# Ledger of designs, part 53: peptides against a protein of PDB entry 1EBD

Target 1, 138 residues: chain A of PDB entry 1EBD
Amino acid sequence: KASYEGKVAAEAIAGHPSAVDYVAIPAVVFSDPECASVGYFEQQAKDEGIDVIAAKFPFAANGRALALNDTDGFLKLVVRKEDGVIIGAQIIGPNASDMIAELGLAIEAGMTAEDIALTIHAHPTLGEIAMEAAEVAL

## One batch from the design tools (peptide; made by RFdiffusion4, then SolubleMPNN)

Design b2_p16_6_s3 (from b2_p16_6, 12 letters changed)
Fold by OpenDDE base, seed 4:
Structure b2_p16_6_s3 (fold): chain B 138 residues (1-138), chain A 16 residues (1-16)
Amino acid sequence: as target 1 above (138 residues)
Amino acid sequence: KIEEIQKKMQELSKKT
């Protein structure tokens, strides 16, 4: 937020169109485990009348997380049921602060859970959990 | 919005 707001402010001061209305501003908490979120929480979507699938996959089932002995938490995708579009994601677990960027990109691009599920993720990686959660949403 | 998200994430972190 602060870095983004600083950049938008600098661009506005420089006379550039400041109109990057990002749909997906990430939020990160560098706790143990790390926490990251982008877009809608499940309850926020429901409160707005959006029918959603909340697809959750645990790090305890991720091969890389197991190899690292860091299996606390999960990834959650918030998927709009009407069209399968990813509208939010939450990560609690290893490297959540970096992993949220893929999902931020997916949300900004209007990608579906199918798009992520069909994207080949390297095995074994922490990032593979995004693919696994997307498969749960199908 | 971000402060609310951070609060929600902290609440989630405490539940994990």
Scores: peptide ipSAE 0.027, ipTM 0.626, DockQ to the pose 0.036
Fold by OpenDDE base, seed 5:
Structure b2_p16_6_s3 (fold): chain B 138 residues (1-138), chain A 16 residues (1-16)
Amino acid sequence: as target 1 above (138 residues)
Amino acid sequence: KIEEIQKKMQELSKKT
Protein backbone atom coordinates (compact mmCIF):
# COMPACT_ATOMS: atom_id res chain seq x y z
CA LYS B 1 0.00 0.00 0.00
CA ALA B 2 2.53 2.63 1.04
CA SER B 3 4.67 2.02 -2.05
CA TYR B 4 1.63 2.22 -4.27
CA GLU B 5 0.35 5.36 -2.54
CA GLY B 6 3.79 6.89 -2.98
CA LYS B 7 3.72 6.10 -6.71
CA VAL B 8 0.21 7.51 -7.15
CA ALA B 9 1.20 10.63 -5.23
CA ALA B 10 4.31 11.07 -7.37
CA GLU B 11 2.26 10.67 -10.54
CA ALA B 12 -0.32 13.17 -9.29
CA ILE B 13 2.39 15.69 -8.42
CA ALA B 14 3.89 15.19 -11.87
CA GLY B 15 0.54 16.14 -13.44
CA HIS B 16 -0.31 12.62 -14.54
CA PRO B 17 -3.85 11.37 -14.02
CA SER B 18 -4.07 10.00 -10.48
CA ALA B 19 -6.27 7.33 -11.94
CA VAL B 20 -6.25 4.09 -10.00
CA ASP B 21 -7.69 3.17 -6.68
CA TYR B 22 -6.80 -0.50 -6.84
CA VAL B 23 -9.58 -2.73 -5.62
CA ALA B 24 -7.18 -5.38 -4.35
CA ILE B 25 -4.27 -4.42 -2.10
CA PRO B 26 -2.30 -7.48 -0.98
CA ALA B 27 -1.27 -8.04 2.62
CA VAL B 28 1.65 -10.36 3.38
CA VAL B 29 3.05 -11.79 6.60
CA PHE B 30 6.46 -13.41 6.19
CA SER B 31 5.95 -16.09 8.80
CA ASP B 32 6.39 -19.85 8.81
CA PRO B 33 4.08 -20.75 7.18
CA GLU B 34 3.82 -17.59 5.08
CA CYS B 35 0.52 -15.78 4.95
CA ALA B 36 -1.02 -13.60 2.28
CA SER B 37 -4.40 -12.01 1.64
CA VAL B 38 -6.04 -9.89 -1.02
CA GLY B 39 -9.58 -8.55 -1.24
CA TYR B 40 -12.39 -9.76 0.98
CA PHE B 41 -12.30 -12.21 3.77
CA GLU B 42 -15.37 -14.44 3.85
CA GLN B 43 -16.77 -12.80 6.96
CA GLN B 44 -16.19 -9.28 5.62
CA ALA B 45 -18.16 -10.14 2.50
CA LYS B 46 -20.98 -11.61 4.61
CA ASP B 47 -21.03 -8.55 6.86
CA GLU B 48 -21.53 -6.41 3.73
CA GLY B 49 -24.42 -8.64 2.64
CA ILE B 50 -22.52 -10.36 -0.18
CA ASP B 51 -23.50 -13.99 -0.64
CA VAL B 52 -20.21 -15.85 -1.08
CA ILE B 53 -18.70 -19.27 -1.52
CA ALA B 54 -15.51 -19.88 0.44
CA ALA B 55 -13.59 -22.41 -1.62
CA LYS B 56 -10.67 -23.94 0.28
CA PHE B 57 -7.98 -26.29 -0.95
CA PRO B 58 -5.19 -27.69 1.27
CA PHE B 59 -1.49 -27.73 0.39
CA ALA B 60 -1.47 -31.31 1.70
CA ALA B 61 -3.28 -32.23 -1.54
CA ASN B 62 -0.87 -30.31 -3.80
CA GLY B 63 1.74 -32.44 -5.59
CA ARG B 64 4.49 -29.81 -5.43
CA ALA B 65 3.88 -29.12 -1.74
CA LEU B 66 4.15 -32.87 -1.07
CA ALA B 67 7.39 -33.08 -3.05
CA LEU B 68 8.77 -30.14 -1.05
CA ASN B 69 7.60 -31.68 2.24
CA ASP B 70 5.90 -28.34 2.95
CA THR B 71 2.18 -29.08 3.11
CA ASP B 72 0.93 -26.88 5.93
CA GLY B 73 -1.98 -24.60 5.23
CA PHE B 74 -4.37 -23.87 2.40
CA LEU B 75 -5.59 -21.50 -0.25
CA LYS B 76 -9.06 -19.98 0.13
CA LEU B 77 -11.01 -18.17 -2.57
CA VAL B 78 -13.91 -15.91 -1.67
CA VAL B 79 -16.28 -16.09 -4.62
CA ARG B 80 -19.42 -14.01 -5.08
CA LYS B 81 -22.29 -16.43 -5.75
CA GLU B 82 -24.23 -14.06 -8.00
CA ASP B 83 -21.69 -14.08 -10.82
CA GLY B 84 -18.82 -16.34 -9.71
CA VAL B 85 -16.42 -13.38 -9.47
CA ILE B 86 -13.48 -13.75 -7.13
CA ILE B 87 -13.60 -10.95 -4.58
CA GLY B 88 -10.98 -12.20 -2.14
CA ALA B 89 -8.27 -14.74 -1.51
CA GLN B 90 -6.18 -15.96 1.41
CA ILE B 91 -3.13 -18.20 1.36
CA ILE B 92 -1.40 -19.79 4.31
CA GLY B 93 1.43 -22.02 3.18
CA PRO B 94 4.54 -22.31 1.03
CA ASN B 95 5.29 -19.33 -1.21
CA ALA B 96 2.07 -17.53 -0.15
CA SER B 97 3.82 -14.14 -0.39
CA ASP B 98 4.42 -14.57 -4.13
CA MET B 99 1.39 -16.70 -5.02
CA ILE B 100 -1.00 -13.97 -3.88
CA ALA B 101 -0.05 -11.93 -6.96
CA GLU B 102 -2.00 -14.21 -9.33
CA LEU B 103 -5.08 -13.82 -7.20
CA GLY B 104 -4.61 -10.07 -6.91
CA LEU B 105 -4.53 -9.94 -10.71
CA ALA B 106 -7.64 -12.09 -10.94
CA ILE B 107 -9.55 -9.85 -8.53
CA GLU B 108 -8.45 -6.64 -10.26
CA ALA B 109 -9.49 -8.07 -13.62
CA GLY B 110 -12.89 -9.18 -12.31
CA MET B 111 -12.17 -12.83 -13.10
CA THR B 112 -14.40 -15.70 -12.05
CA ALA B 113 -13.55 -18.95 -10.34
CA GLU B 114 -14.28 -20.58 -13.70
CA ASP B 115 -11.62 -18.43 -15.38
CA ILE B 116 -8.99 -19.71 -12.94
CA ALA B 117 -10.28 -23.29 -13.03
CA LEU B 118 -9.93 -23.27 -16.82
CA THR B 119 -6.45 -21.71 -16.73
CA ILE B 120 -3.76 -24.33 -17.20
CA HIS B 121 -1.20 -24.28 -14.41
CA ALA B 122 2.13 -26.04 -14.80
CA HIS B 123 2.45 -29.46 -13.16
CA PRO B 124 3.66 -30.01 -10.54
CA THR B 125 3.59 -26.48 -9.06
CA LEU B 126 2.35 -24.75 -5.94
CA GLY B 127 0.36 -22.47 -8.27
CA GLU B 128 -1.94 -25.37 -9.19
CA ILE B 129 -3.59 -24.89 -5.81
CA ALA B 130 -5.31 -21.76 -7.17
CA MET B 131 -6.86 -23.84 -9.93
CA GLU B 132 -7.85 -26.55 -7.47
CA ALA B 133 -9.50 -24.05 -5.13
CA ALA B 134 -11.31 -22.51 -8.10
CA GLU B 135 -12.64 -25.95 -9.05
CA VAL B 136 -14.00 -26.32 -5.50
CA ALA B 137 -15.99 -23.11 -6.05
CA LEU B 138 -17.77 -24.57 -9.14
CA LYS A 1 -0.49 -21.03 15.02
CA ILE A 2 -2.65 -20.81 11.87
CA GLU A 3 -5.38 -18.98 13.78
CA GLU A 4 -2.91 -16.41 15.07
CA ILE A 5 -1.59 -15.88 11.57
CA GLN A 6 -5.14 -15.50 10.22
CA LYS A 7 -5.86 -12.89 12.89
CA LYS A 8 -2.69 -10.99 11.97
CA MET A 9 -3.73 -11.09 8.31
CA GLN A 10 -7.16 -9.72 9.08
CA GLU A 11 -5.62 -6.94 11.14
CA LEU A 12 -3.13 -6.17 8.38
CA SER A 13 -5.86 -6.20 5.73
CA LYS A 14 -7.89 -3.69 7.72
CA LYS A 15 -4.89 -1.37 7.97
CA THR A 16 -4.03 -1.50 4.29
Scores: peptide ipSAE 0.036, ipTM 0.674, DockQ to the pose 0.030; fails the geometry check
Fold by OpenDDE base, seed 2:
Formats: C-alpha cells, structure tokens, sequence
Structure b2_p16_6_s3 (fold): chain B 138 residues (1-138), chain A 16 residues (1-16)
C-alpha cells in the first residue's frame, strides 16, 4: 500500500495521471504460517450483496507443501458467481507473502477462476494450489 | 481497513 501510494504520488508529481486503485492491494502478515490477502473476503462480498463462491484448497493436498513438510493452511479464492471473476483471495501457509502476487494480478486484470484453472502451473510448486482452488470454483 | 484485514487473517490462522 504505502509503496504503491508513493509511486502514484511520484507519477502525479511527474505529470502522469495515475489513480490509486485499492482492488488488488495485498496485505501480508509475516507470521508462521504466513498470511496474505488481496481483494474481498467472502463475508465482505456477501455483506455488499455479491453472490460468491468461496473455493478453498488445503496445502496438505499440495505436492510441494508435502515435500517441504509444510502443509499448514489453505488458499481461498472468492469468486463472483455471476461471471466467475476472482474478486478476492486469502492464503495462509508456506510462501503466502509471495504467492498472493499471482492472485493480485488476476484480480487487477479481471480474470476468472477459469483463467487460473487453465493456466499451467509448474509441478511440483506451491503455486499449483491457486490452480487447484480455481478448479474447485468451476 | 488494514486492522480489519489483520484481524480476519488472525481468525483464519486460528482455523488452520
């Protein structure tokens, strides 16, 4: 947030029109396990009257997490039912602080769960959990 | 907003 706002401010000072869009600003807690979030929480979307699918996939089912012996937590996608657009994501688990970036990109670009599900992720990686959660949302 | 997110994350973390 602060770094992004600083960049927008610098661009504005340089005479470049820029808007602060908060839709895809990640929040991270560097705890053990790490926590990361971008966009809507499921309940927040519901409170705003958005009909959502909350697709959850556990790290305990991820091949890389198993290989690392770090299987605590999950990834959750918050998907708008109307059009399948990803509007939020939460990750609790290994590498959550970095893994949230893909989902931030997806949300900012207005991508669907199908777009993520159809994206080939390298095997075995923690990142595959995003694909798996996207498949759950279909 | 940040505090709310942190609280939600902590609540989620407790569900692991």
Amino acid sequence: as target 1 above (138 residues)
Amino acid sequence: KIEEIQKKMQELSKKT
Scores: peptide ipSAE 0.026, ipTM 0.623, DockQ to the pose 0.035
Fold by OpenDDE base, seed 3:
Structure b2_p16_6_s3 (fold): chain B 138 residues (1-138), chain A 16 residues (1-16)
Amino acid sequence: as target 1 above (138 residues)
Amino acid sequence: KIEEIQKKMQELSKKT
């Protein structure tokens, strides 16, 4: 555990310091549907040689989105395959601008898809889609 | 870099 954290920290220090600083800045477009992103896109991770899982869950399968009649879009998690750590997230859909904050926190804290999947989200909520996408990544 | 993110988000939105 501590040795692995030390290796990740050493690689972050020895690598490109400029790449780490951009992982934590959310981007939001207040369109209809809303768009939000934090961390890596799937293709960016691949271009850097990171082997990733892109776990996608649609709002059309979310109980709250159905109840609101607002089911366009999806949540995508970009998960590093080596350790299950979430390194990016994209949301297109209802409340994307607010829901991105949970995923930004998860990425900044170095959480895994398992950590999100094991976190109980209130039912039915839009935020529950993060848990569903995390389960897809397992 | 923000513009690239916004462009990628728009591309993702169009694929939905």
Scores: peptide ipSAE 0.026, ipTM 0.622, DockQ to the pose 0.033

Design b2_p16_6_s4 (from b2_p16_6, 11 letters changed)
Fold by OpenDDE base, seed 2:
Structure b2_p16_6_s4 (fold): chain B 138 residues (1-138), chain A 16 residues (1-16)
Amino acid sequence: as target 1 above (138 residues)
Amino acid sequence: RIEEIQKLMQELSAKT
């Protein structure tokens, strides 16, 4: 957020107006395991009256996480039931701080769980967890 | 470990 706001401010000062219109601002905690979130938490969506699917996939089921001997945690997708649009994501686990970027992009673009499920992820990667969680949401 | 993860999620939720 602050870095992006600084960039927008710099662009505005340079005479290039940029809109600060964010659908998805990532939040990261660089702990062990790392934690990352973007968009809605499941309960936040429910509190706003949004009917959601919370699709969860564990790092313990991911081949790359196993190879790294770092299998703590999970990825959770928060998917709006009406249209399958991803409205939030939470990750606890290895590389969560970087993995959240894909999901931030998906949310900003209004992508569905199907869009992620149909996106080929490289094997073996931690990123495959996003695909697996998206498949759970279908 | 699960409790730690839950705590971290709560801390993360509080930041958003």
Scores: peptide ipSAE 0.029, ipTM 0.632, DockQ to the pose 0.028
Fold by OpenDDE base, seed 5:
Structure b2_p16_6_s4 (fold): chain B 138 residues (1-138), chain A 16 residues (1-16)
Amino acid sequence: as target 1 above (138 residues)
Amino acid sequence: RIEEIQKLMQELSAKT
């Protein structure tokens, strides 16, 4: 957040219009398991009157997580029902702090659950769970 | 560790 706000300020000083998009700002807790979030939480979206699908996929069903013997947690996508656009994501589990970046990019770019579902992820990887959760949202 | 996961999710929500 602070580094991004500093960049926005520098761009404004340089005469480039820029704004802080707080929706795309990731939050991370480096706990065990790690926790990461970007964009809307499900309840936050509902409180704003957005009709959402909360698509959840467990690390217990991810091949890489099984191989690592680290299967606690899940990935959740918050998908706007109107157009299938991903507006939020939460990860609790292995490598959540790094994995949230892909979903931050997806949200910033206005991607849909279909876009993620159709993106080939290497097998077996932790990142593959994003594809699996996206398929749940379809 | 479901209770721990739920707690961490709540803390993350409050942080955002």
Scores: peptide ipSAE 0.029, ipTM 0.634, DockQ to the pose 0.028
Fold by OpenDDE base, seed 4:
Structure b2_p16_6_s4 (fold): chain B 138 residues (1-138), chain A 16 residues (1-16)
Amino acid sequence: as target 1 above (138 residues)
Amino acid sequence: RIEEIQKLMQELSAKT
């Protein structure tokens, strides 16, 4: 957020079009395991009256995480039930800080869980967990 | 590690 706001401010000062109006601003905690979030948490969505599916998939079931012996945590998709649109995502686990970008893109683009589920992810990768969580949401 | 994960989730939630 702060880095992006600084970039936008610099661009605005330089006379370029500038807007910070994003649906999905990522947050990261570089802990062990790493934590990352973008968009709504499940409870935030519920508090706003959005009916959601919280689709959770554990790293313990991910082939790459198993191969790395780093299986703590999960990916959670927050999916709006009405239309299947992804409105939030949380990742706790290996490479969460980088993996959140795919889901940030999906949220900003208004993609559905089906869009992610039907996207081929390389095997074996940590990124497959996004596809697996999307399948849970279907 | 579940308790630790739950704590980290709360910390992350507070940042958003």
Scores: peptide ipSAE 0.031, ipTM 0.638, DockQ to the pose 0.028
Fold by OpenDDE base, seed 3:
Structure b2_p16_6_s4 (fold): chain B 138 residues (1-138), chain A 16 residues (1-16)
Amino acid sequence: as target 1 above (138 residues)
Amino acid sequence: RIEEIQKLMQELSAKT
């Protein structure tokens, strides 16, 4: 957020049109396990009257997480039921701080759970958990 | 472990 705001300010000073604000600002907690979020939490969406699917997949079912012996946590996708668009994501688990960027991109691009489910992730990787959670949302 | 994860999620939610 702060870095983006600094960029927008620099563009304004230079007399350029300001960039549009991001739809989704990532938040990270570098704990053990790591925590990351982008876009809506499930309850935030519900409070705004958005009908959502909360699709959750555990790291305990991820092949790479098993190989790393680091299987605590999950990935959650918050998917708008009306059109299948991903509007939020939360990750608690290994490499959450980096993995959230893929989901941030998906939200900013207006992608659906189907788009992620149809994206092939390398096997075995932690990133496959995004694909697996997207399949749960279908 | 689940309770710890739930706490972390709440802390993360408060940050956003």
Scores: peptide ipSAE 0.028, ipTM 0.630, DockQ to the pose 0.028

Design b2_p16_7_s1 (from b2_p16_7, 7 letters changed)
Fold by OpenDDE base, seed 2:
Structure b2_p16_7_s1 (fold): chain B 138 residues (1-138), chain A 16 residues (1-16)
Amino acid sequence: as target 1 above (138 residues)
Amino acid sequence: MEEALETLRRKAEERA
């Protein structure tokens, strides 16, 4: 967030029109396990009257996580039921701080759970968990 | 943002 805001400010100072859009601004805690979030939490969406599917998939079911012996946590997608659009994601687990970027991109681009589910992810990777969670949402 | 970070931090601490 701070880096992005700094870039926007620098562009404005340089005379380039720029706007700040916070739709897909990630929040990261570099703990063990790492924590990352972007967009809506499930309860936030519900509080705003958005009907959502919360699709959760555990790292314990991911082949790469097993191979790394680092299986604590999960990925959760918050998907709007009306149109299948991903509006939020939370990750608690290995590589969460990097993995959140894919989901930030998906939210910013207005992608659906189906879009992620149909995207081929390399095997075996932690990133496959995003695809698995997306499939749960279908 | 701060609320989200606090929520995640709490969850991380609970798992430790």
Scores: peptide ipSAE 0.028, ipTM 0.623, DockQ to the pose 0.025
Fold by OpenDDE base, seed 1:
Structure b2_p16_7_s1 (fold): chain B 138 residues (1-138), chain A 16 residues (1-16)
Amino acid sequence: as target 1 above (138 residues)
Amino acid sequence: MEEALETLRRKAEERA
C-alpha cells in the first residue's frame, strides 16, 4: 500500500494521471514458512455476513513442494458463495510471498474460482496449488 | 500456522 501510494504521489507530482483504486492489499510475513494474505480472511468475511467457501489445499499434495522437500502449509481461497468470486486468499508455505501476487491479481480483477481452476498452470510448479484450491471451491 | 495467520490479519488491518 505505502509503496503504491508513493508511486501514485510521484506520478501526480510529475504531471501524470494517477489514482489510488485498489480492492485488496497484500500482506507478507517473511518467516519460515512464509506467510502471505490478500483480501478477506474467512472469519472476516463471516463477521461481515458474507457467505463464503473456504477452499484449502495443502502443499503436502503439491508435486513441486514434494520435489523440493518443502511441504509445510497450505493455500486457502475465500470464495463468495453467491457468485463464486474470490474475495481473499492466504498462503503459508514455500514461495508464499511471491505466489500471493497471482491471487491479488485475481481478486482485483473480480475473478471466480472457476477462472483460476480453468487457468493452466505449469507442471510441476508450486503455483498449481492455486488451481487445486480453486477446484476444491467448485 | 494459526498464529501466523493472525499476525497477517493484523498487518493487513494496519495497512488498510
Scores: peptide ipSAE 0.027, ipTM 0.622, DockQ to the pose 0.035
Fold by OpenDDE base, seed 3:
Structure b2_p16_7_s1 (fold): chain B 138 residues (1-138), chain A 16 residues (1-16)
Amino acid sequence: as target 1 above (138 residues)
Amino acid sequence: MEEALETLRRKAEERA
């Protein structure tokens, strides 16, 4: 957030039109396993009256996680039912701190679960878990 | 796992 706002300020000083217009701010805890979140939690969405699907996929079912012997945790997508748009994501597990960026991009771009499900992720990778969770939401 | 999610939720709320 602060870095992004700094960039906007710099652009304004340089005479370029710019505004702070973001949908989500990532949060990361560098624990073991790592934890990361962006956008809505399921309960937050429900509290605001948004009808959502919480699509969850475990790292225990991810080929790369198995190969790394690091299978604790899951990825959860929070998907708005009316249009399939991803409005939040949480990751607990290996490489969560980096993997959250893909989902942050998806949320900022207004992408749907279908968009991610139809995006080919390299095999075997931890990143496939995003695709798998997206498929659960369909 | 749930405790970690609650921590993340708190952090997200603080940053928003």
Scores: peptide ipSAE 0.028, ipTM 0.616, DockQ to the pose 0.035
Fold by OpenDDE base, seed 4:
Order: sequence, then C-alpha cells, then structure tokens
Structure b2_p16_7_s1 (fold): chain B 138 residues (1-138), chain A 16 residues (1-16)
Amino acid sequence: as target 1 above (138 residues)
Amino acid sequence: MEEALETLRRKAEERA
C-alpha cells in the first residue's frame, strides 16, 4: 500500500492522472510459509452482511507443491454467493506473495469463480490451486 | 495456518 501510494504521488507530481482507488490492495507477510491476502476475509464479508462461500483448497493436493515438497497451507477464495464474484482471497503457502497477484487482478476486474475455474492454468504449477479453489466454489 | 491469516486480518483492520 505505502509503496503504491508513493508511486501515485510521484505520478501526480509528474502531471499524470493517478489515484489510489482500488478495490483490492494486497497484503503480504514473508513468513514461512508465506501469507498473502487481497480483498475480503470471510469474516469481514460476513460482518458486512455479505453472504459468501469460502472455498479452500490445500497445497497438499497440488501437484507442483507435492513435487517441491512444500505442501503447507492453502488457498481460500471468498466468493459472493449472489453472483459468484470473487471478493477476497487468502493464500498461505509456497509462493503466496506472487500468486496473490492473479487473484488481485480477478477481484479488480470483477471476475467470478467460474472465470478462474475456466481459465487454463499450466500443469503442473502452484497457480493451479487458484483454479482448484475456484472449482470448489462452484 | 489459520492463526497466521487471522493475524494478517487483524493487522489489516488496524491499518484501515
């Protein structure tokens, strides 16, 4: 957030249109395992009265994670039940800090779980876990 | 794992 705000400020000073007006700002903790989040947590959505599906898929079931012997954690999608739109995502596990970007994009674009589920992810990759979690949400 | 996420959530809320 702070880094992006700095970029926006620099762009504004340079005379370029820029604003920090995004739906989804990622948060990352470079722990072991890494933790990343964007958009709503499940409980936050519930507290705001949003009916959600929390679709979780474990890295222990991901082929690439198994191959890497790094299977701790999971990906969780927070999906609005009304329309299937992804409104949040959390990742604990390998490469979470980078993988969160796909889901940040999805949230900003107003994509549904179906959009992710129907997107072909390369095999075998950690990124497939997003597709798997999306399928859980369907 | 869930505890780590909860910590992230809490910290995010504190910054909001």
Scores: peptide ipSAE 0.025, ipTM 0.594, DockQ to the pose 0.033

Design b2_p16_7_s2 (from b2_p16_7, 9 letters changed)
Fold by OpenDDE base, seed 5:
Structure b2_p16_7_s2 (fold): chain B 138 residues (1-138), chain A 16 residues (1-16)
Amino acid sequence: as target 1 above (138 residues)
Amino acid sequence: MEEALEKLRKKAEEKA
């Protein structure tokens, strides 16, 4: 957040048009397990009157997480029902701080749950959980 | 465990 705001400020000073888009700014807590979020939380979307699907998939069902014996937590996608667009994501679990970047990209690009579900992830990886959660949203 | 995860979620919301 601070780094991104600094970049926006620098661009503004340089005379380039720029705006802070808080929707795609990730928040990370480097705890054990890690916690990361980008875009809308489910309740925030509901409070704004957005009809959403909260698609959740547990790390306990992820092959890489099982192999690592690190299965606490889940990934949640917040998907707008009208068009399937991903508007938020939360990850609590292994490597959440890095994994959130994929979902930040997806949100910035206006991707749908279907786009993520159809994206082949390497097997076995923690990253597959994004694909699995996207499939839940379909 | 679930309670701890919920606390982490809330903390993430506060930092968002």
Scores: peptide ipSAE 0.030, ipTM 0.611, DockQ to the pose 0.032
Fold by OpenDDE base, seed 1:
Structure b2_p16_7_s2 (fold): chain B 138 residues (1-138), chain A 16 residues (1-16)
Amino acid sequence: as target 1 above (138 residues)
Amino acid sequence: MEEALEKLRKKAEEKA
């Protein structure tokens, strides 16, 4: 947030169009395993009266995670039931701090779980866990 | 792990 706002401010000073309009701000904890989140948590959505599907997939079932011997944790997608739009995501596990960016993009773009499920991810990668979680939501 | 998510939620709320 702060760095993005700083960039917008700099652009405004430079005479470029500037607007701060974002839906999701990523949060990262560089622990072991790493933790990352963007958008709504499941309970947060429920507290606001949003009917959601929480689709969870474990790293223990991810081919790359197995190959790396780093299988702790999971990816969770928070999907709005009304239209299948992804409104939040949480990752606990390997490379969570970087992997959250894909999901941030998806949320900002208003993508659905189907959009992610139909996106080809390289195999084997940690990133394909997003596809697996999206399939759970379908 | 769920506890870690709760901590992360709080952090996210602070950044919002």
Scores: peptide ipSAE 0.028, ipTM 0.620, DockQ to the pose 0.035
Fold by OpenDDE base, seed 4:
Structure b2_p16_7_s2 (fold): chain B 138 residues (1-138), chain A 16 residues (1-16)
Amino acid sequence: as target 1 above (138 residues)
Amino acid sequence: MEEALEKLRKKAEEKA
């Protein structure tokens, strides 16, 4: 957050259009397992009256996670039911701190779960879990 | 795992 705010401020001072969208700012906890989030949590969305699908996929079902013997946790997509747009994502598990970036991009771009589901992810990778969770949301 | 998620949620809320 602070780093991003600083960048936005610098861009504004330089005369470039800039905005801070706090919804799209990722949060990371470098614990074991790692935790990462961007956008809405399921309950936050519900509290704001947004009807959402919380699509959860476990790392225990991810081929790369199995190969790494690091299968704790899950990825959760928070998808707005009305239009299928991804409005939040949480990852607890291997490489969560880096994997959250794809979902941050998806949220900022207004992508749907279908967009992610139809995006080919390399096999086997941890990143496939995003695709799997997106498929759950469909 | 759910507890960790809740902790993350709280952290995110504090930073909002």
Scores: peptide ipSAE 0.030, ipTM 0.623, DockQ to the pose 0.034
Fold by OpenDDE base, seed 2:
Structure b2_p16_7_s2 (fold): chain B 138 residues (1-138), chain A 16 residues (1-16)
Amino acid sequence: as target 1 above (138 residues)
Amino acid sequence: MEEALEKLRKKAEEKA
């Protein structure tokens, strides 16, 4: 957040159009397990009257997580029902701090759960969990 | 585990 705000400020000072859009700003807690979030939480979306699908997939069902013996947690996608657009994501588990970037990109680009589900993820990787959660949302 | 995860979720929400 601070780094992004600094960049926006620098762009503004330079006379370039810049907008601060916090929708795709990740929040990360570097704990064990790591916790990362971007965009809406499910309840936040509901509180704003957005009809959402909360698609959750556990790391315990991910082959890479099993291989690493680090299976605590889950990935959750918050998907707007109207159009299937991903509006939020939460990851609690291994490598959450890095994995959130893919979902931040997806949200920023206005991608759907289908877009993620159809994206080939390398096997076996923790990142496959995003694809799995996206499939749950379909 | 679920309680710990919820605590982490809340922390993430607060930092969002």
Scores: peptide ipSAE 0.027, ipTM 0.612, DockQ to the pose 0.032

Design b2_p16_7_s3 (from b2_p16_7, 9 letters changed)
Fold by OpenDDE base, seed 5:
Structure b2_p16_7_s3 (fold): chain B 138 residues (1-138), chain A 16 residues (1-16)
Amino acid sequence: as target 1 above (138 residues)
Amino acid sequence: MEEALERLRELAAARR
């Protein structure tokens, strides 16, 4: 938040129009397991009257998580039903604090679950779980 | 997991 607000202020001073998008601001809890979120939670979207799909994929089904013996948790995508756009993501599990950046980029760019599902992820990686959760949303 | 998810929701709400 504060770092991004500082960039917006600097850009405004430089004569470039910029705004803070609070939807794309990541939140991270460095717990065990790690927790990360960007954009909408499922219930938050519902409370705002947005019809959503909550696509969840467990780390217990991820090849890299199995190889690391760290399979607790899941990735959840919050996908707007009308257009398939990803409007939120939550990760509880290994490397969640870093993995949320890909999903933050996807949300900021207005990407769909299909865009993520069609993005080739290296096998086996933790990041591959984003592709798997996107496939669940289709 | 449930407790961690609740803490994440609290953090996310505070950052908006």
Scores: peptide ipSAE 0.037, ipTM 0.650, DockQ to the pose 0.034
Fold by OpenDDE base, seed 1:
Structure b2_p16_7_s3 (fold): chain B 138 residues (1-138), chain A 16 residues (1-16)
Amino acid sequence: as target 1 above (138 residues)
Amino acid sequence: MEEALERLRELAAARR
């Protein structure tokens, strides 16, 4: 947020087109394991009366996480049931701080769980866990 | 933002 707003402000001062219009702001905690979130938490969506699917996939079932011996945690997608649109994601586990960016992009673009499930991820990668969680939401 | 960071810190603390 602050870095992005600073860039937009600098672009505006330089006379370039600038806008701050974002749906999803990533939050990261650089702990061990790392924690990252973008968009809605499941409970937050429910408190707002949004009917959601919480699709969870564990790193213990991810081939790259197993190969790295770093299998603690999970990815969770928060998917709106009405239209399958991804409205939030949480990652606890290896590389969560970087992996959240894919899900931030998906939320900003208004993508569905099906869009992620149909996106080919390289094998074996930590990123495949997004595809696996998306398949759980279908 | 602040609420999300707090929730993440709680999740991270539960794993320490």
Scores: peptide ipSAE 0.049, ipTM 0.671, DockQ to the pose 0.025
Fold by OpenDDE base, seed 2:
Structure b2_p16_7_s3 (fold): chain B 138 residues (1-138), chain A 16 residues (1-16)
Amino acid sequence: as target 1 above (138 residues)
Amino acid sequence: MEEALERLRELAAARR
């Protein structure tokens, strides 16, 4: 948020049209394991009357996490049932602070779980967990 | 955003 707003401010000062237009702001805690979130939590969506699928995939089932000997945690996608659109994601695990960026992009672009499930992720990577969680949401 | 950070902090604390 602050870095993005700083860029918009710098562009405005330079005389370029710029606007703060974002749907989702990532939140990160650089703990061990790392924690990251973007968009809705499952309960927040439910409290707002949004019917959601919460798709969860564990790091312990990921080949890269196993190879790194760092398998604590999970990725959770929050998917709107009506249209399959991703409206939130939470990650607890290795590289969560960077992995959240893909899901932030997906939410900003209005992508579906199917869009991520059909995106080829490099093997072996932690990023494959996003694809696997998206497949669970289908 | 504050609510998300609080929830993440709670999740991180529960794992320590």
Scores: peptide ipSAE 0.044, ipTM 0.671, DockQ to the pose 0.025
Fold by OpenDDE base, seed 4:
Structure b2_p16_7_s3 (fold): chain B 138 residues (1-138), chain A 16 residues (1-16)
Amino acid sequence: as target 1 above (138 residues)
Amino acid sequence: MEEALERLRELAAARR
């Protein structure tokens, strides 16, 4: 956020069209395990009256995480039940800080859990966990 | 952001 706001401010000062008008701003905690979030948390969505599916998939079931012996945590998708649109995601686990970008893109683009579930992820990768969590949401 | 970081900390704590 702050870095992006700084870029937007610099662009505005330079006379370029610039805005911070995003649906989903990622938050990252560089802990062990890493924690990342974008969009709604499940409880936030519920507090706003949005009926959601919280689809959770553990890194302990991910082939790449197993191969790395780094299986702590999970990915959670927050999916709006009405239309299957992904409105939030949380990752606790390996490479969460980088992996959140796929889900940030999905949220900004208004993608569904089906869109992610039908996207071929390379095998074996940590990124497959997004596909697996999306399948749980279907 | 601060709320999101707090919720992430809560999730990380609840996992322990």
Scores: peptide ipSAE 0.060, ipTM 0.686, DockQ to the pose 0.026; fails the geometry check

